# Designs tried in a protein design run: peptides against a protein of PDB entry 1MQS. Part 161

Target 1, 223 residues: chain A of PDB entry 1MQS
Amino acid sequence: ILKMLFLNKDLNNNDNITTITDDIFNQQEIIWKVLILDIKSTATISSVLRVNDLLKAGITVHSLIKQDRSPLPDVPAIYFVSPTKENIDIIVNDLKSDKYSEFYINFTSSLPRNLLEDLAQQVSITGKSDKIKQVYDQYLDFIVTEPELFSLEISNAYLTLNDPKTTEEEITGLCANIADGLFNTVLTINSIPIIRAAKGGPAEIIAEKLGTKLRDFVINTNS

## One batch from the design tools (peptide; made by RFdiffusion4, then SolubleMPNN)

Design b2_p25_6_s2 (from b2_p25_6, 13 letters changed)
Fold by OpenDDE base, seed 1:
Structure b2_p25_6_s2 (fold): chain B 223 residues (1-223), chain A 25 residues (1-25)
Amino acid sequence: as target 1 above (223 residues)
Amino acid sequence: SKIIEDALAKKNEKKNKEFKELAKK
């Protein structure tokens, strides 16, 4: 997510969000950007980032894609939205209207070929393809929300992980189960996720386990 | 992991290239 907010530039992922944002903020002039979201991606962003994190990343304003947004023709825009025909049409309309200076398009999951072709065709017709700087897939559908934990058929996962009476072994076991579920989801979607987790808690354990599983899978598949 | 990030980056670069090629047609 942070990489996306910094226009998909290389970042040192070994640092926490605050350190990364502070370092970038201090080392270079901040590029102010608009962040366009939909309902789904709003939930995703809210689960991972604080408002202050967005500000430090240079997000001056964030809005829903379906909302009536004022033109900011001198400001680059980051779209982080679901890969739907509706969102594509809105983006193209924004492009036609010169709503922003540059368009960095990030989809929450894989944009299928047919929609990619549709987007490209519409953009081509506008003659403004140069304003589209990036079209990327950001596989963030796996961000663990309470409902998603339910989808893994893990009962009371949140309660168990946050209960001080829960043993370390129980936590480890549950985290492993969650990681397995997420791994299966990743394989099903056939996408490589960007794993983000809060430090010092079960989320970090899950992220580490998931990362290990994915690495092992990639190594085994490429061998 | 770096491997996953690299793989994703490669995939996105390919996709971005494909988009640009399609948009120039």
Scores: peptide ipSAE 0.375, ipTM 0.866, DockQ to the pose 0.500
Fold by OpenDDE base, seed 3:
Structure b2_p25_6_s2 (fold): chain B 223 residues (1-223), chain A 25 residues (1-25)
Amino acid sequence: as target 1 above (223 residues)
Amino acid sequence: SKIIEDALAKKNEKKNKEFKELAKK
């Protein structure tokens, strides 16, 4: 994902998202870009990246592909969307309208040959093929299912965490509430869990908050 | 692994090249 946000340039192999973004931010001139997502890709990005990570990657604006978007003809755009005919048609329409200066198209899964040909044909007709800089597959369309799943019944948590308009402050507040719920659950089941979370996203924030709560609880109980 | 990253990069480069060739027709 980070590589995509940096126009698929080679990144130094660091395991920490924050370190990668900081290193790039300090070493290279930031190219400001627009990020266009769909519902599925929004969920994927939100699970891995914080809002601040997007900013550090040079994402000035992020929007849904089906949302009305203002033209930014001098700004390059990164599309990260599902490989569907509908999304292809929207991208081509954006190209026709000169919404952005350059188009970096990334699909969440493999674009099949028939759709690739359709995209190419439509782009060819526009005469603006030079604006399409990249067409890549990212292969990030997957769901991990675990047998033991429960809900904290926090209203609109998923929507809030995955809405591109949600602020970092709102995410932090919601993560605190989720951590409180998880903490209560841990106390109820009387078991200290191994906390696993995706790095760089809301899940990491929740994990950190939960870890702190558990540590504080153990210290206070042993005292 | 670096091997997987390199393989993916190569695959995407190929796809991008294919697209460019198709779009120039």
Scores: peptide ipSAE 0.390, ipTM 0.874, DockQ to the pose 0.301
Fold by OpenDDE base, seed 5:
Structure b2_p25_6_s2 (fold): chain B 223 residues (1-223), chain A 25 residues (1-25)
Amino acid sequence: as target 1 above (223 residues)
Amino acid sequence: SKIIEDALAKKNEKKNKEFKELAKK
């Protein structure tokens, strides 16, 4: 998260958030930025950062993407939002209106190829592609409730997985979503876990999916 | 740990590059 707030520059992650922000604040000039969030990412940010942390990171204002926001044409913007068509359209509209000086777009999870192409196409039409500085996936689609504890906030997951009326297709779909969330978590914490799951249930399915995702990711990125 | 970080960085760099290429006039 802090890396994103500092425009995805390299940070020393060996210290706690407060120490990192203090060190950065003391070492370099603060670049003031606007942070644009959605409901989901707001919860994520709020679970990890304090208001003071945002200020120390140079976030002067934060707002919801769907809210009417005043133009700040001389201020760079960081978007941290869900990878949806709706959010893409709003970002493009903001670009068209020159709402900010620069656009650093970060998605809470992986932006699929089709949406990436859509975003690119719309941006190209505006003729203002130079203002888009970054398009990154941050993989922060989870909520931290306490240190070393997190939740994917998937509604009714337990009920669905344990309902005998739930179809295999529904279970498979839900397990895939859970695996995606866990995958995002692994990438965020920058640690490869030892996966343990009970056999013969949804947990095993999730573990297998997660393992596959991790292996594929490591292999594909290192090849 | 560094492996994941490097992989993620590479992935994002690739995505960013791809976007820039696609978004060219």
Scores: peptide ipSAE 0.397, ipTM 0.880, DockQ to the pose 0.678; fails the geometry check
Fold by OpenDDE base, seed 2:
Structure b2_p25_6_s2 (fold): chain B 223 residues (1-223), chain A 25 residues (1-25)
Amino acid sequence: as target 1 above (223 residues)
Amino acid sequence: SKIIEDALAKKNEKKNKEFKELAKK
């Protein structure tokens, strides 16, 4: 998260949030930025950072992506939002309107290829591609409740998985979403987990999917 | 620990590069 707030520059990760922010504050000129969030990413940020931390990171204003926002054409913007078509369209509209000087786009989870192509196509049409500085996946689609406990905040997951009316397709879809969230958590905490799951249920499906995602990620990044 | 960080960095770099290439067409 802090890396994102500092425009994905390399940070010394060996220190706590306060030490990192203080060190950066003392060593570099503060670049003031706007932080654009959605409901989900707001919860994520709020669970990890305090308002004062945002200020120390140079975030002058934070707002929801769906809210009407005043133009700040001389101020760079950090988007930290869900990888959805709706958010992409809003970002492109903001670009068209020259709402900010620069756009650092960060998705809470992996942006799929089709949406990446859509974003690129729309940006190309605007002729303002140079204002898009970064398009990154941050893999922060979770809420930190405790230092060692993470919640994916998937609405009614338990109810859906245990509802006899839920179809196999729905269960499979939900398990995929849960696996994605866990994958994001693993990447964020920078620790490969020992996966334990109960046999014969959704947990096993999730574990298998997570294992596959981790393996694929390692293979694809080494190639 | 470094493996994940490196993998993430590479993935993001690749994604960013891919985006830039697509957006310039």
Scores: peptide ipSAE 0.399, ipTM 0.882, DockQ to the pose 0.692; fails the geometry check

Design b2_p25_6_s3 (from b2_p25_6, 12 letters changed)
Fold by OpenDDE base, seed 5:
Structure b2_p25_6_s3 (fold): chain B 223 residues (1-223), chain A 25 residues (1-25)
Amino acid sequence: as target 1 above (223 residues)
Amino acid sequence: SEKIQKALAEKNEKKNKEFKELAKK
């Protein structure tokens, strides 16, 4: 998160958030930025960062992507939003209107190829592609509730998984979504977990899917 | 830990590059 707030520059991650922000604040000139969020990412950010942390990171103002926002044509913007067509369209509209000087786009999870192509195509049409500085996936689609405890905040997951009327396809789909969230969490915390799951239920399915994703990722990084 | 971050960075760099290439057409 902090890396994103500092335009994905390299940061020393050995210190706590407060120490990092203090050190940066003292050592470098603050680049003031706007932070654009959606409902989901707002919850994520709020669970991890304090308002003072945002200020120390140079965030002058933060707002929801769907809210009316005043143009700040001389101020760079950081988008941290869900990878949806709706958000892409809004970003492009903001680009068209020269709402900000620069656009640093960060998605809460992986932007699918089709949406990446759509974004690129729309940006190309505007002729303002030079203002798009970054398009990154941050993989922060979880909520931290307590220290070392987090939730994916998937609605009705327990009910869906335990409802006898739920189809196997629906269960499989939900398990895949959970596994994706956990995978994103692993990438975010930069720690490979030991996976433990109860046998004979959705937890096992999730564990298997997560294990596969992790193995694929490690293999791809070691090749 | 360093490997994961490196891999993520590389992935994002690749994605960013792909985007730029697509957006310049």
Scores: peptide ipSAE 0.391, ipTM 0.878, DockQ to the pose 0.688
Fold by OpenDDE base, seed 3:
Structure b2_p25_6_s3 (fold): chain B 223 residues (1-223), chain A 25 residues (1-25)
Amino acid sequence: as target 1 above (223 residues)
Amino acid sequence: SEKIQKALAEKNEKKNKEFKELAKK
């Protein structure tokens, strides 16, 4: 994910996300970019990165691909979206309208050959193929096998977590609320889950909070 | 980890090249 945010440049440091972002921030001129997401990719990014990480990576603004977005013809755009015909058509429309200066397209999973050909054909017709700088498959398929209803609510939470206007206090509060919700779910199912979370993001905060709640509950129940 | 990153980079580079070739037609 970090590599993608830095336009898929080689990041030589295998260090923590914070260390990598700090090093790049200090060593290189920040290229400001727009990040275009969909619901699925928003969840993925929110699980791994903090708002400050996006900022340090040069993301000036992030938006949903289906959202009405203002043209920023002098700003490069990073797309990180699902490999669907719908998203391809939107990207091509954005290209036609010169919405951004450059297009770095990253798919959450492998783009099938037929869709790749479709994208290429449409881009060719526009005559603006030079603006497409990259087309990559990131294979970050976080199968959030959550029910649709849970996915929608979680998506809103993730958007809030990644909104640059959201305060750290609000993030912490939201993470606590999410942990409470998960805790209630665990109690309802009457099964203690194995908690797995990506490091360095909201998911870790939530996991820690949930773990604490579960431990406290078990201790109190066995008492 | 390094092997995985290298493999991913190679796959992405291939995809990008394929796209560019197709888009030039």
Scores: peptide ipSAE 0.386, ipTM 0.872, DockQ to the pose 0.318
Fold by OpenDDE base, seed 1:
Structure b2_p25_6_s3 (fold): chain B 223 residues (1-223), chain A 25 residues (1-25)
Amino acid sequence: as target 1 above (223 residues)
Amino acid sequence: SEKIQKALAEKNEKKNKEFKELAKK
């Protein structure tokens, strides 16, 4: 997440956020940026970073993507938002209006190919593709509630999984979504987990799906 | 850990490249 705030530049892997921000602040001229969030990413950022951390990272102001925002044509913008058509359309509109000097687009999870193509097509039409500096997936689709505890914030997951009226298809779909969230978390934390799940229930399904995703990821990256 | 970061970086670079290629057409 800090890497994103520093425009995805290589940061020295110091474990302490404060040390990283202080080192950068002392060594380099701070680049002031605006941070554009949505409701989900706001919760994510708030759970991981303090306001002072944002300031030290050069975030002058942060705003919601759906809110009316004043133009800052000389200021680069970091978008950290959900990969949705709505957000893409807003970003493109901001680009058309020269809302910011540069656009660093970071999605909270993987942007599907169809949406990537849509974004690219719309940007192409504007003739301002040079202002789009980055389009990255950050895989920060979780909320840190406590140290070493996080939530995927999937609505009614517990209720759905424990409701006897829930169909097998619905359970499978929800388990897949949970596994996707966990997979994103693993990528974000950069640590391969030891998966433990109770047998004979949704937890096992999730564990299996997560394991498969991790294996596929490792295999595909090594090839 | 380093392997995951490298893999993620490569994927993002690929995505960024794909975007740029698509946006130039």
Scores: peptide ipSAE 0.391, ipTM 0.879, DockQ to the pose 0.694
Fold by OpenDDE base, seed 4:
Structure b2_p25_6_s3 (fold): chain B 223 residues (1-223), chain A 25 residues (1-25)
Amino acid sequence: as target 1 above (223 residues)
Amino acid sequence: SEKIQKALAEKNEKKNKEFKELAKK
């Protein structure tokens, strides 16, 4: 997450957030930026960073993507938002209006190919593709409540999974979403977990899906 | 841990490259 705030530059990972921000702040090489969030990413950021951390990272202002934002044509912007068509359209509109000097686009989860193509197509039409500096997936689709405890903030997941009226399709879909969130979490914390799940229920489905995703990721990276 | 970070970096670089290529067309 700090890497994103520093325009995805390599940071020494061994340091505490405070140490990293303090070191950079003291070096007087802070690039002031605007941070654009959505509701989901706001919760994520708030769970991980303090307001002072944002400031030390050079974030002058943070705003919601759906809010009316004043143009800052000389200021680079970091978008950290959900990979949705709506957000893409807003980003493109901001690009068209020259709202910021540079656009660093970071999605909270993986941007699917169809949306990537849509974004690229729209950006191409604007003729301002040079202002898009980065399009990255940050895989921060979770809320950290405690160092060892996090939540995916999937509404009514427990109730849905335990409701006998829930269809198999709904369960499967929800399990997939949970697995995706867990996968993102694993990638974010940079640790491969030992997955434990109760047998015969949704937890097993989730565990299997997560395991598959992790294996696929490792295999694809090693190839 | 280092492998995951590398994998993520590579994936993002690939995505960024793909985007740039698509946006130039």
Scores: peptide ipSAE 0.388, ipTM 0.877, DockQ to the pose 0.701

Design b2_p25_6_s4 (from b2_p25_6, 14 letters changed)
Fold by OpenDDE base, seed 1:
Structure b2_p25_6_s4 (fold): chain B 223 residues (1-223), chain A 25 residues (1-25)
Amino acid sequence: as target 1 above (223 residues)
Amino acid sequence: SEEIQKALEKKNKEKNEYFKKLAKE
């Protein structure tokens, strides 16, 4: 998400949002941008970032894609929206009307080829393809809630992980099972989550296992 | 992970290039 907010530029390898934003703020002139969201992506952004984080990332205004928005022809826009025909048409209309100076389009999940081609065709007709700077898929449409985590049907996971009598082997096994469940969920939704885990506990083990599984999958699919 | 991120970035770059090609035609 942060990378997207910084126009998909390379960011320093720091896991701390505040540090990243501060570093960019201190090292580079902030590019002020508009963030265009839909209902789904709004929930995603809200779950990960605070309002202050958006501001530090140079987001001056955020609006819903379906809302009437005032033209800001000198301001670049970041779209982070669902991959739908409706959103594509709105983006194209915004392009036609010169709503913004530049368009950085990010879809919450993979835009299928047919819609990508449709978008490209419409953009081509406008003659304003130069304003479209990026069309990326941001696989961040998966919001993990605490209840959803427990839907993995692993009985007594919390109790087992917090029982001081639980053996390391049992913990490892349970963590593996949880990671498997999460992995399957990720594959089903076709969205790569941001993994946050407390350090020094089972959560970290799960996170590492999940990360490994995801990496292995990516390697195998690209191969 | 960094590896996943790199893979996604590669995919996005490819997709973006494909889009640009189509949008300029």
Scores: peptide ipSAE 0.404, ipTM 0.881, DockQ to the pose 0.483
Fold by OpenDDE base, seed 4:
Structure b2_p25_6_s4 (fold): chain B 223 residues (1-223), chain A 25 residues (1-25)
Amino acid sequence: as target 1 above (223 residues)
Amino acid sequence: SEEIQKALEKKNKEKNEYFKKLAKE
């Protein structure tokens, strides 16, 4: 998160957010930025950072992507939003309107290829691709509740998985979503977990999916 | 793991470059 707030520049490896923000605040000229969020990413940011942390990172204003926002043509913007077609369209509209000076686009999870290509195509049509400075996946699709404990904040997950009326297809879909969230969490914490799951249920499905995702990621990145 | 971080950074850089290529076409 901090790296994103500092435009994905290299930061000193310190686990203490306060120390990092204080050091940067005191040593470097603050580049003031706007932070654009959606509902999901707002929850994520709020679970990790305080308003004061945002200010120390140079975030002077933060707003929801769906809100009417005043143009700040001289201010760079950081988008941290869900990888959806809707958000892409809004970003492109903001680009068309020259709402900000620069666009640093960060998705909460991996933007699929089709949406990436759609974004690129729309940006290409505008002729303003030079304003798009970055398009990154941050893999921060989780909520930190306490140290070493997190939640994916998937609504009614427990109820759905334990409801006898839930179809196998629904269970499979939910398990996939959970696995995606866990995968993102693993990448964020930069640690390969020991996966433990009960056999014969949704937990096993999730574990298998997560294991596959992790293996695929390691294989693909080593190539 | 430092390895995971490096892998993530590499992936993001690749994605970003791919986007830039497409967006300039």
Scores: peptide ipSAE 0.407, ipTM 0.885, DockQ to the pose 0.693
Fold by OpenDDE base, seed 2:
Structure b2_p25_6_s4 (fold): chain B 223 residues (1-223), chain A 25 residues (1-25)
Amino acid sequence: as target 1 above (223 residues)
Amino acid sequence: SEEIQKALEKKNKEKNEYFKKLAKE
């Protein structure tokens, strides 16, 4: 998330959000930007960051993607939204309308190839592809798709998962803890969820671990 | 974790490059 807020630039890896924001604040001029969210990503951001953290990251304004937003043609925008056709269409409309100077697009989970190609095609038609600076997947679908994940209260989970200095062992351990928390939640609700996760990221690891736990549990319970 | 992060970064870079290529066509 912090990398995203700093336009996916290289950040000094510190474990503390405050230290990271302070270090960045002291080293580089603050680029003021707009943050555009949806309902799901708002919950994600709110669970990890405080309003003051956003300000330190140079976020002056944050808005919902479906809200009527005033044009700020001289201000770069960060989109952090769900990978849906609806959001893609809104982003393209914002591009057509010159809502912002630059577009940094981040999806909460993996954007499928078909939607990526659709986005690219629409952007190509506008002739404003140069304004799209980045299209990245943040692989935070495990946070967004399961509201109960917020109840796990795993400290610095997002920072740990997104810190390039985090070891594979640490990620694996954290993913295991998250999967355990989700497993417990599923058992509490007494409903087996349909697990959806972006492939190739921490969400997939969590999903696999959770799936295994659920399968083992079902087999053992029916046995 | 570092390997996963590196893999994710690589994937994002590849995806971004693919997008840029398509968006400029």
Scores: peptide ipSAE 0.411, ipTM 0.886, DockQ to the pose 0.511; fails the geometry check
Fold by OpenDDE base, seed 5:
Structure b2_p25_6_s4 (fold): chain B 223 residues (1-223), chain A 25 residues (1-25)
Amino acid sequence: as target 1 above (223 residues)
Amino acid sequence: SEEIQKALEKKNKEKNEYFKKLAKE
């Protein structure tokens, strides 16, 4: 799974997920990616990875493949979904619409030859085959009953934050909402994260707000 | 386990190359 999140690059064989993520974080610039899942793969990922692990792997947003997703044409996408005709058609549609900059397609189990050929044919028709970087089988077909993977249910956050027409007040409001969501997540997983944010943008605002909320919570709990 | 992983990686590379060939046609 970690290898997939790092675009199937060779990772140092360290048995500890934390060590791997820390080493990568310290050595390389984080490439932010979108993770597209289905119900089955969500359960799988949730069983193995913590939210913090996803963030350390550069997953900025994760969504269900069947959900309406906003275009992020400058962001690479990792698909980790079941090998079905339906998912293939959705991926192709996303490709046609230039929804993402690059497509790293991973299937939870083996994609049969007929579906692979179907995918290839549809991609060929679009003329955008260069955007498909990988088509891999991950063979991670185990389901967890209670997935821990989450997404913040904030619609169009990326678009809003990057729209030049968005007012400072709107940005502040959105950042507050995001910070609240993250705070709730931290409480849910019962783990205090290391907060990292880019300077000079909304991420810094969010980080500051989240940090304040966490500090206040800790103080109030110990008091 | 390492051998299995290497085998899977090889298969994936082959699959990926096959896909690329078909998709560029």
Scores: peptide ipSAE 0.405, ipTM 0.886, DockQ to the pose 0.247

